# Peptides against a protein of PDB entry 6B9H: the designs that were tried, part 97

Target 1, 151 residues: chain A of PDB entry 6B9H
Amino acid sequence: AELCESLLTWIQTFNVDAPCQTVEDLTNGVVMAQVLQKIDPAYFDENWLNRIKTEVGDNWRLKISNLKKILKGILDYNHEILGQQINDFTLPDVNLIGEHSDAAELGRMLQLILGCAVNCEQKQEYIQAIMMMEESVQHVVMTAIQELMSK

## One batch from the design tools (peptide; made by RFdiffusion4, then SolubleMPNN)

Design b2_p24_4_s2 (from b2_p24_4, 12 letters changed)
Fold by OpenDDE base, seed 2:
Structure b2_p24_4_s2 (fold): chain B 151 residues (1-151), chain A 24 residues (1-24)
Amino acid sequence: as target 1 above (151 residues)
Amino acid sequence: SELRKKLLEETKQFFLELLEEAQK
């Protein structure tokens, strides 16, 4: 999926500790959790991160459990910190991500994380970083942001 | 192509405006 591929490239710029080279690498939620911690370490603190199981393997049930926690965290962050600046009416299907590595649904999850980055305290830095990426990626990211903040 | 040039310009303007809002 175009959205997932571009946002995977964006996610890789965070240089997190967990492997993040493939769609499959993201399905356990560990990379996403580490990215969120970088975005706002005061909110997504160590206590929050410790609730995400790191040794999941291929257990899709554990993946889904992690993904549900992450989605909950994103939505709570949007409500409590960002003031509901992103559209959360169309949520990703975390079951499809965890069980089937669905790239389209994963893209929607990464899109929500993108919304956190471009609205957080360090939004200026993240926006500037996006502007330094490949132009084709920038275009996809633009579309993703527009969809998130549309009414 | 003209289409690609248009897309580049639109994308650039979008992020410039977004950045401006972020700097307020």
Scores: peptide ipSAE 0.649, ipTM 0.932, DockQ to the pose 0.972
Fold by OpenDDE base, seed 4:
Structure b2_p24_4_s2 (fold): chain B 151 residues (1-151), chain A 24 residues (1-24)
Amino acid sequence: as target 1 above (151 residues)
Amino acid sequence: SELRKKLLEETKQFFLELLEEAQK
């Protein structure tokens, strides 16, 4: 819950077009997809983004489908672009996110996106942005990054 | 508290070091 709340606050700094005020807003994956496109628009291009279904409403099956695509994208990005700098052995359960809005698992998904941001080409800018956030949020983000980078 | 102060300083130092590595 603490991880999810802090990373939700972080996600909000991206100012994406999709609503991103609540945990529920993130469960369809649209916000996460838009954030990833901002992180690396060359990799997460329009063709990739167009595979994410918008206007899914409360259809948890469509949410899960989107989340699976996003998770695959993150993992592929880590392997192909970031050189496997992110520990992906503990993957989020996208079924729990899509069907039950599980905050803990959503936090894990957002943590993977955080890993993309702090390792991408524009990592400096994202790190600086984090350093401007609330101190309590920074602490949680630090812990999340440390976990990602640990062996 | 001193504990809070310590945690905040550690956090600050972490990101400063992370930023330094990112700038290399």
Scores: peptide ipSAE 0.647, ipTM 0.932, DockQ to the pose 0.970
Fold by OpenDDE base, seed 1:
Structure b2_p24_4_s2 (fold): chain B 151 residues (1-151), chain A 24 residues (1-24)
Amino acid sequence: as target 1 above (151 residues)
Amino acid sequence: SELRKKLLEETKQFFLELLEEAQK
């Protein structure tokens, strides 16, 4: 999916410790958790991050467990910190991500993380960083933001 | 093409406005 491909490129700009070159690399949630910590380390603190298992391998049950925690974290962050600015009507199916590496559903998950970045305390910095990306990626990111912010 | 240029400008304008709002 174009959404997933562009947002994967965006995720790579965070330069996290975990491998983040492929869709498969994202399916265990570790990269996403590390990105969220960078976005708001006060909320997604070390205690929160420690709940995400890093030694997952190809265990799809553990992947799904991590992804559920991450999704919950995103939704709680939206409610508690961002004031429900993100439209969460279309939630990603984390079962499809964990068990089948579904790129479309992964794209939806990354889109929610994008929503966190462009609404967090450091949103100005993240917006500026997006403006420095390739034009084709910027266009997809724009569409993704518009979808999230629409009511 | 003119279409691609238009899409590019629309994208630039979107983020400029988003950035302006973020700076308020």
Scores: peptide ipSAE 0.652, ipTM 0.933, DockQ to the pose 0.974
Fold by OpenDDE base, seed 3:
Structure b2_p24_4_s2 (fold): chain B 151 residues (1-151), chain A 24 residues (1-24)
Amino acid sequence: as target 1 above (151 residues)
Amino acid sequence: SELRKKLLEETKQFFLELLEEAQK
């Protein structure tokens, strides 16, 4: 999916430790968790990150477990820190991500993370970083932000 | 193309406004 592809490119700008070259690399949630920690390390602290299982391999059950924790973290962050700014009426299906590597649903998950970045304390820096990306990526990111902020 | 230019300007303007909002 175009959304997933563009947001994967965006995710790669965070330079996290975990491999993040493909859709499959993101399905275990480890990259996403590390990105969230960079976005707000006070909220997504080491204790939170340690709840995400590493060395998951191809175990789709463990992937789904991680993804559920990450989704919960994002939603809690939106409620507790961001003040309910993100439209979460259509949540990603983490089962499809974990079991089938569904790019469309993964795109939705990354879109929520994008919402965290553009609303966090360091939102200015993340917005400026997006403005330095390729035009086509910026356009997709713009659309994604617009969808998130619409009620 | 003109369409490409329009989309580019639209995107640029969007993020400029978003940045302005983030800076106030």
Scores: peptide ipSAE 0.645, ipTM 0.931, DockQ to the pose 0.969

Design b2_p24_4_s3 (from b2_p24_4, 12 letters changed)
Fold by OpenDDE base, seed 2:
Structure b2_p24_4_s3 (fold): chain B 151 residues (1-151), chain A 24 residues (1-24)
Amino acid sequence: as target 1 above (151 residues)
Amino acid sequence: SAAEEARRRETREFFRELLEQAQK
């Protein structure tokens, strides 16, 4: 999926400790959790991060468990910190991500993280960083942001 | 192409405006 591929490229700019080269690398949620901590370390603090299991392997049940926690964190962050309402009926299917590495659903998850980045305290810096990426990636990111704003 | 140029302009303008709002 184009959305997932572009947002994976964006995620890679965070230079997190966990491997983040492939879609499969993101399915356990560890990269996403580390990215969220970079976005807002006061909210996604060490206590929050420690609730995400890091040694998951290929256990799709553990992946789904992590992904559910991350999704909840994102939703809570949007409500409590960003003051934004997210349409719960269009949320990514974390079961498909965990069980099948579904790129389309993963893209939707990364889109929510993108929403956090472009609305957080350091949104200016994240926006500027996006503007330094390849134009093709920027275009996809733009579309993703527009979809979030239209809700 | 004209379409490609239009897309590039649209993208640049979007982020310029987004950045402007972020700097307020």
Scores: peptide ipSAE 0.711, ipTM 0.951, DockQ to the pose 0.971
Fold by OpenDDE base, seed 3:
Structure b2_p24_4_s3 (fold): chain B 151 residues (1-151), chain A 24 residues (1-24)
Amino acid sequence: as target 1 above (151 residues)
Amino acid sequence: SAAEEARRRETREFFRELLEQAQK
């Protein structure tokens, strides 16, 4: 999916420790968790990150478990820190991500993370970083932000 | 093309405004 592809490119700018070259690399949630920690390390602290299982391999059950924790973290962050700014009426199906590597649903998950970045304390820096990306990627990111902020 | 130029302008203006909001 175009959304997933563009947001994968965006995710790669975070330079996290976990591999993040393909859609499959993101399905275990480890990259996403590390990105969230960079976005707000006070909220997504080491204790939170340690709840995400590493060395998941191809175990789709463990992937789904991680993804559920990440989704919960994002939603809690939106409620507790961001003040309900993100439209969460259509949540990603983490089962499809974990079991089938569904790019469309993964795109929705990454879109929520994008919402965290552009609304967090360091939102200025993240917005500026997006503005340095290719125009085609920026356009997709723009659309994604617009969808998030519309209620 | 004209359409491509308009798209680029739209994207630039969006993030310009978004950044401005983030800085106030």
Scores: peptide ipSAE 0.712, ipTM 0.951, DockQ to the pose 0.972
Fold by OpenDDE base, seed 1:
Structure b2_p24_4_s3 (fold): chain B 151 residues (1-151), chain A 24 residues (1-24)
Amino acid sequence: as target 1 above (151 residues)
Amino acid sequence: SAAEEARRRETREFFRELLEQAQK
């Protein structure tokens, strides 16, 4: 999916420690958790990050477990910190991500993370960083933000 | 093309406005 491809490119700008070159690299949730910690380290602190298992391998059950925790974290962050600015009507199916590496559903998960970045305390910095990306990626990111912010 | 240019303008204007709002 174009959404997933563009947002994967965006995720790569965070330069996290975990491998993040392919869709498969994102399916265990480790990259996403590290990105969220960068977005708001006070909320997604070390205690939160430690709940995400890093030694997952091909265990799709562990992948799904991580992804569920991440999704919950995002939703809680939206309610507790962002004041419910993100439209969470269409939630990603983490089972499809963990078990089948579904790119479309992964795209929706990354879109929620994008929502966190453009609404967090350092949103100005993240917006500026997006503006430095390729125009084609910026366009997809724009549509993703518009979808999240629409009511 | 004209369509491509319009898309580029739309994207630039969107983020310009988004950034402006973020700076307030």
Scores: peptide ipSAE 0.712, ipTM 0.951, DockQ to the pose 0.977
Fold by OpenDDE base, seed 5:
Structure b2_p24_4_s3 (fold): chain B 151 residues (1-151), chain A 24 residues (1-24)
Amino acid sequence: as target 1 above (151 residues)
Amino acid sequence: SAAEEARRRETREFFRELLEQAQK
C-alpha cells in the first residue's frame, strides 16, 4: 500500500532503537510504541512503554495484544491531550496487522501516529521534518493528514 | 509535466500553510 510505504519512510526518520526497515518490523508494535514515546514522552512514558511486549517473534497473538494497547494509547492521547482533533471513524484493524501483516491496515495505524505528531506540542518540528522528505512522500503524507483532519 | 508540477505546488502550499498554523 502506498500509504504504508510512505509512512514507513516517515517512521524511519525517528531513528528508534527497534528495527524498522520492513512492514514486518512494524507488526509487533514495538517501533510504533517507541515512536509515540518520542512524540510525547510525558504521556507515552517509560511505564507505558514497558507494557508493550518485546521479543514476540512471529506470535501474532502477542503482536495483536501490543497493537491493541498502542491503538488505545493513541485514542486516549487524542481525547485527553489533543482535544479529539483526529478523525478516527476508520480505525485500523489490528487483527489483520498482527496476523497477516496487512499493509493497508498498518498504513492506517501509522496514519494515526502521524496525526499525533502533527498535533502534539512539538508539531512544528515534525511538520518541518516532513517538509525535508522526498516530494513524493510528502504528497502521500499530505493526503493522509487531510483525511485525518477532515470532518 | 504540468500535472506533476501542479501536484508539487499543491504539496508545497499545503505544508507551508500547515507550518504557519503550527507556529501560531
Scores: peptide ipSAE 0.713, ipTM 0.951, DockQ to the pose 0.975

Design b2_p24_4_s4 (from b2_p24_4, 12 letters changed)
Fold by OpenDDE base, seed 1:
Structure b2_p24_4_s4 (fold): chain B 151 residues (1-151), chain A 24 residues (1-24)
Amino acid sequence: as target 1 above (151 residues)
Amino acid sequence: SSMEKKLREETQKFFKELLEEAQK
């Protein structure tokens, strides 16, 4: 999916420690957790990050467990910190991500993370960083933001 | 193309406005 491809490119700009070159690299949730910590380290602190298993391999059950924790973290962050600015009408199916590496559902997950970035305390810096990306990626990101913030 | 130019301009406008709001 184009959404997943563009947001993967965006995720790569965070330069996290975990491998993040392919869709498969993101399915265990480790990259996403590290990105969230960069977005708001006070909320997604070390204690939170330590709940995400880093040595998962091909264990899809552990992948799903991580992804569920991450999704919960995002939703809680939206409610507790962002004031419910993100529309969670279409939540990602983390089972499809963990078990089947579903790119479309992964795109939805990354879209929620995008929502966190453009609404967090450092949102200005993240918006500016997006504006420096390839034009085709910017267009997809714009559409994704508009969908999240639509009323 | 004209379509590509239009899409680029719309995208630039969107993020400029989003950034202005973020800087308030």
Scores: peptide ipSAE 0.673, ipTM 0.937, DockQ to the pose 0.966
Fold by OpenDDE base, seed 2:
Structure b2_p24_4_s4 (fold): chain B 151 residues (1-151), chain A 24 residues (1-24)
Amino acid sequence: as target 1 above (151 residues)
Amino acid sequence: SSMEKKLREETQKFFKELLEEAQK
């Protein structure tokens, strides 16, 4: 999906330790967890990160477990730190992500992470970084942000 | 194209405004 592809490109700019080249690479949640830690290491600290299983392999049940934890973390972060600036009424289906590597639902998950980045303490730096990306990617990111911030 | 130009302008405007808000 267009959203997932563009946000995957965005995620790659974080240069996390985990492999992040394909949609499949993101389905276990490890990359997403590492990205969130970069966004706010005080909130997504080592204790939080350690709750995410890193050696998941192809076990979709473990993937879903990780993804549920990550989604909860994102939603809690939005409520506790960001002041509910992200529209969380339409949540990604983590079951489809973990079990079927659903790119559309993964895109929705990455969209929530995008919301964290553009609203966090270092929002200025992340916004500036987005502005340096390809125009086509910027447009998709813009649309994604607008959707999140809308009532 | 004209459409591409308009899209580019709208995108740039959006992020400029977003950045301004972030810098407050």
Scores: peptide ipSAE 0.672, ipTM 0.937, DockQ to the pose 0.969
Fold by OpenDDE base, seed 3:
Structure b2_p24_4_s4 (fold): chain B 151 residues (1-151), chain A 24 residues (1-24)
Amino acid sequence: as target 1 above (151 residues)
Amino acid sequence: SSMEKKLREETQKFFKELLEEAQK
């Protein structure tokens, strides 16, 4: 999926500790959790991050469990910190991500994280970073942001 | 191409405005 591919490239700019080269690398949620911590370490603090299980391997049940926690964190962040600025009517299916590595659904999850980045306290820096990316990626990110902000 | 140019301009305009809003 184009959305997932572009947002994977975006996610890679965070330089997190966990491997993040492929779609499969993101399915356990560890990369996403580390990215969220970078976006807002006061909210997604170490206590929150510690709830995400590492060493998941290929256990799709554990992947789904992590992904559910991450999705909840994103939605809570949107409500409690961002003031519900993003559209969350179409939520990603974390079951498809965890069990089948569904790129389309993963793209939706990453899109929500994008929403956090462009609305957080450090939104200016994240927007500037996006503006330094390849043109094709910027276009996809633009479309993704527009979709998030439309209600 | 002309289409590519328009796409670039649209994208640049979008993020310019988004950044300006973020700097308020």
Scores: peptide ipSAE 0.670, ipTM 0.937, DockQ to the pose 0.967
Fold by OpenDDE base, seed 4:
Structure b2_p24_4_s4 (fold): chain B 151 residues (1-151), chain A 24 residues (1-24)
Amino acid sequence: as target 1 above (151 residues)
Amino acid sequence: SSMEKKLREETQKFFKELLEEAQK
């Protein structure tokens, strides 16, 4: 999926410790959790991060468990910190991500993380970083942001 | 192409405005 591929490229700019080269690398949620911690380490602190299982292998049940925690964290962050600036009515299906590596649903999850980045305290820096990316990626990211902030 | 140019300009404008808003 175009959204997933572009946002994967964006996620890679965070240079997290976990492998983040493929869609499959993101399905266990570890990369996403580490990215969220970089976005707001005060909210997504070590206690929060420690709830994410790092060695899940191909266990899709553990993947889904991680993804549910991450999704909850994102939604809570949006409501408690960002003031509901993100449209979260269309939520990603974490079951499809964990069990089937569904790129479209993963894209929606990454889109929510994008929303966190462009609305957080360091939003200026994240926006500037996006502006340094490939033009085709920027366009996809723009569309994704517009969808989040619509209505 | 003309379409590509328009797309680039639209994208550039979007992020410029987004950045300006973020800098307030």
Scores: peptide ipSAE 0.672, ipTM 0.937, DockQ to the pose 0.967

Design b2_p24_5_s1 (from b2_p24_5, 10 letters changed)
Fold by OpenDDE base, seed 3:
Structure b2_p24_5_s1 (fold): chain B 151 residues (1-151), chain A 24 residues (1-24)
Amino acid sequence: as target 1 above (151 residues)
Amino acid sequence: SEEERRREEERKRTREFLEELLAS
């Protein structure tokens, strides 16, 4: 999906420790968890990150477990820190991400993380980084932000 | 050209949106 492809490119700018070259690399949630820690290390601290299993392999049940924890973390962050600025009307189906590597649902998951980045304390730095990306990626990211902010 | 004009308008729209987001 176009959304997933553009947001994967955006995720790669974080330079996390975990491999993040393909859609499959993101399905275990480890990259997403490390990105969230970079966005707000005070909230997504080491104790939170330690709840995410790192040696998952191809076990889709463990992937789904990680993804559920990450989704909960994002939603809690929105309510507790961001003041409910992210539209959670359409939540990603983490079962489809974990079991089938569904790119459309993964795109929606990454879109929620984008919402965290553009509303966090360091939102200026993340928005400026987006403004330096390729034109086609910027357009998709803009559309994704607009969808999140429209309530 | 028409295509160049359309691309420039889209770039301008995207830039304006992100700048407004920075100011919010």
Scores: peptide ipSAE 0.647, ipTM 0.926, DockQ to the pose 0.871
Fold by OpenDDE base, seed 5:
Structure b2_p24_5_s1 (fold): chain B 151 residues (1-151), chain A 24 residues (1-24)
Amino acid sequence: as target 1 above (151 residues)
Amino acid sequence: SEEERRREEERKRTREFLEELLAS
């Protein structure tokens, strides 16, 4: 999906420790968890990160478990820290991500993380970083942000 | 060209949106 491909490119700008070159690399949630920790290390602290299993392999059950924790973390962060600035109109299906590597649903998950980045305390840095990306990626990112912030 | 014009308009729209978001 176009959303997933563009947001994968965006995720790669975080330069996390976990491999993040393919859609499959993101399905276990480890990259996403590390990105969230970079966005707000006070909230997504080491105790939170330690709940995400890193040696998942191809175990889709473990992937789903990680993804559920990450989704909950994002939603809690939005409610507790961001003041519900992100619209959770359509939640990603983490089962499809973990079991089938569904790119469309993965894109929706990454979209929620994008929402965290552009609303967090350091949102200025993340928005400016987006403004330096390729124009085609910027367009997709803009559309994704608009969708999240629409009422 | 018309295509070039449309692309430029889209680039401008995207830039303006992100700048407004930055200022919010």
Scores: peptide ipSAE 0.650, ipTM 0.927, DockQ to the pose 0.893
Fold by OpenDDE base, seed 4:
Structure b2_p24_5_s1 (fold): chain B 151 residues (1-151), chain A 24 residues (1-24)
Amino acid sequence: as target 1 above (151 residues)
Amino acid sequence: SEEERRREEERKRTREFLEELLAS
């Protein structure tokens, strides 16, 4: 999906340690966890990150387990820190992400992370970084943010 | 061209949105 493709490009700007070149690379949640730690290391601290299993390979059950933890972390962060500034009514199906590498659902997950970035303490930094990306990516990101803000 | 105009307007809208978000 276009959303997933653009947000994958956005995720790559974080320069995390884990491989993040393909949709498949994101399905185990490790990249997403590392990105969230960069967004707010005080909230997504080492204790939180250590709950995410690494080296899961193609084990979709372990992927789903990681993704559920990450989704919970995002939702908790939204409620506890961001004050519910993002729309979490349409949650990504982590089962489809983990088992089938569903790009549309992965896009929704990355969209939630985008919501964290543009509402966090360092939102200025991340918004400015988005403004430096390719036009096509910026447009998709804008649309994604608008959807998060819609009621 | 009209297509170029539309693309430019879209780019402007995107930039303005992000700038407004930045200022919020």
Scores: peptide ipSAE 0.649, ipTM 0.926, DockQ to the pose 0.896
Fold by OpenDDE base, seed 1:
Structure b2_p24_5_s1 (fold): chain B 151 residues (1-151), chain A 24 residues (1-24)
Amino acid sequence: as target 1 above (151 residues)
Amino acid sequence: SEEERRREEERKRTREFLEELLAS
């Protein structure tokens, strides 16, 4: 829960168009997709974003479908662009996120997005932004990054 | 206090980590 809460605060710094104030707001994947597009718009382009259903409502099947696409996008980005700099150690269970709004699994998903941000072409900007956040959040983010970097 | 010192050391460690990450 602490991981998810800290990374939710981090996600909010992106100021995406979709609502992103609660855990529930993130379960349909729309916010995460918009964040990824900001991280690397050349890879997560409009064609990619258009594959994410925006009118999902409470349909957990559609949520899971979106989340699976996002997870695949993250993994492909890591392999194709980042050169496998992110450890795949424990993948988030997108079924638990979509069907049960599981905060722990959502935290793991956001951690993967964090990995994209701190390894992308604009990583310097994102790291600097993290350094301006609350100290407690910075600590959690550091731990999350360290976990990704450890082999 | 000892607790304050530990918290300061943790803040310093976090800052140093992020600085090193910037330099990488």
Scores: peptide ipSAE 0.650, ipTM 0.927, DockQ to the pose 0.943

Design b2_p24_5_s2 (from b2_p24_5, 14 letters changed)
Fold by OpenDDE base, seed 4:
Structure b2_p24_5_s2 (fold): chain B 151 residues (1-151), chain A 24 residues (1-24)
Amino acid sequence: as target 1 above (151 residues)
Amino acid sequence: SAADERRRREIEETREFLEKLLAS
């Protein structure tokens, strides 16, 4: 999916420690958790990150468990910190991500993370980073942000 | 070409959106 591929490229700009080259690399949630910690380390602190299992392998049940925690964290962050600035009416199906590496649903998850980045305390830095990406990627990212902002 | 113009408009639209978002 175009959304997933573009947001994967965006995720790679965070230079996290976990492998993040493929869709499959993101399905265990470790990369996403590390990205969220970079976005707001005060909220997504060490205690929160430690709840995410890092050695998951191909265990899709563990992947889903991680993804559920991450999704909850994102939603809680939106409500508690961002003041519900992003639209979460269409939530990603973490079961499809964990079990089938569904790119469309993964794209929705990454889109929520994008919402965190462009609304966090350092939103200006992340927006500027987006403006430095390839034009085609920027366009997809814009569309994703617009969807989050729409009511 | 028409395709070139559409591409340029898309680029400009994206730039303007992000700049507006940055200024918000």
Scores: peptide ipSAE 0.681, ipTM 0.939, DockQ to the pose 0.975
Fold by OpenDDE base, seed 2:
Structure b2_p24_5_s2 (fold): chain B 151 residues (1-151), chain A 24 residues (1-24)
Amino acid sequence: as target 1 above (151 residues)
Amino acid sequence: SAADERRRREIEETREFLEKLLAS
């Protein structure tokens, strides 16, 4: 839960259009998709974003569908663009996220997005932004990054 | 206090890590 809460705070710094105040707000994947587009709009372009259903409501099946697409996008990005610099061996359970709003699994998903941010072309700007966050949040983010880099 | 010192060390370690990452 600590990981999820800290990374939720981090996600909020992106100022995306979709609501992103609660764990529940993230379970449909729309916020995560918009964040990924900000991280690398050339890769996560409008065509990719259009594959994510925005009118999901409480339909957990649609949430899971979105989350699967997002996870695939992250993994493909890591392989094709980042050169597999992050550890993706422990994948989040998107079923638990979509159906049960599982904060722990959501944290793992956000951790993968963090890996994208700190390895992308604009990684310097994202790292600098992290350094401006609350110190306790910075610590959790650091731990999350370390885990990704440990392979 | 001991707690204050531990917190200070944690902050410093975090800063150093992020600075190294920034320079990578």
Scores: peptide ipSAE 0.679, ipTM 0.938, DockQ to the pose 0.976
Fold by OpenDDE base, seed 1:
Structure b2_p24_5_s2 (fold): chain B 151 residues (1-151), chain A 24 residues (1-24)
Amino acid sequence: as target 1 above (151 residues)
Amino acid sequence: SAADERRRREIEETREFLEKLLAS
């Protein structure tokens, strides 16, 4: 999916420790958790990050468990910190991500993380970083942001 | 060309949107 591919490129700009080159690399949630910690380390602190299992391998049940925790964290962050600025009417199916590496659903998950970045305390820095990306990727990211903020 | 103009418009729309978001 174009959304997933563009947002994967965006995720790579965070330079996290975990491998993040392919869709499969993101399915265990470790990269996403590390990105969220960079976005807001006070909220997604070490205690929160330690709840995400890093040694998952091909265990899709553990992947889904991680992804559920991450999704909950994103939704709680939106409610408690961002003031419900993100449209969460279309939630990603974490079962399809964990069990089948579904790129479309992964794209929806990454889109929620994008919403966190462009609304967090350091949103200016993340918006500026997006403005430095390849123009075709910027356009897809813009569309994703517009969808999140629409009523 | 028409394709070039469409591409330029998309780039401009993206720039304007992100700048507005940055200023909000």
Scores: peptide ipSAE 0.680, ipTM 0.939, DockQ to the pose 0.943
Fold by OpenDDE base, seed 3:
Structure b2_p24_5_s2 (fold): chain B 151 residues (1-151), chain A 24 residues (1-24)
Amino acid sequence: as target 1 above (151 residues)
Amino acid sequence: SAADERRRREIEETREFLEKLLAS
């Protein structure tokens, strides 16, 4: 999906340790967890990150377990730190992500992470980084932000 | 061309949105 591809490009700007070249690379949640730690290391600390299982392989059950933890972390962060500034009414289906690598649902997951980045304490740095990306990617990111803040 | 003009407007609108977000 357009959203997923653009946000994958955005995710790659974080330069995390885990592989993040394809949609499949993101389905185990490890990249997303590392990105969230960069966004707010005080909240998504090492103890939180250690709850995400690494070396999951193709085990879709373990992927889903990780993704559920990631989603919970995002929602808790939105409530506890961001003051519910992002729209969480349309939640991604983590089962489709883990079992089928569904790009549309993965895009929704990455969109929630985008919401964390553009509302966190260091939001200025992340917005400036977005402004340095390719223009077509910037446009998709803009529409994704608008959707998050419309409700 | 018309397509070029539309593209330029899209780029400008995106820039203005992000700048406004940055200033908020």
Scores: peptide ipSAE 0.678, ipTM 0.938, DockQ to the pose 0.975

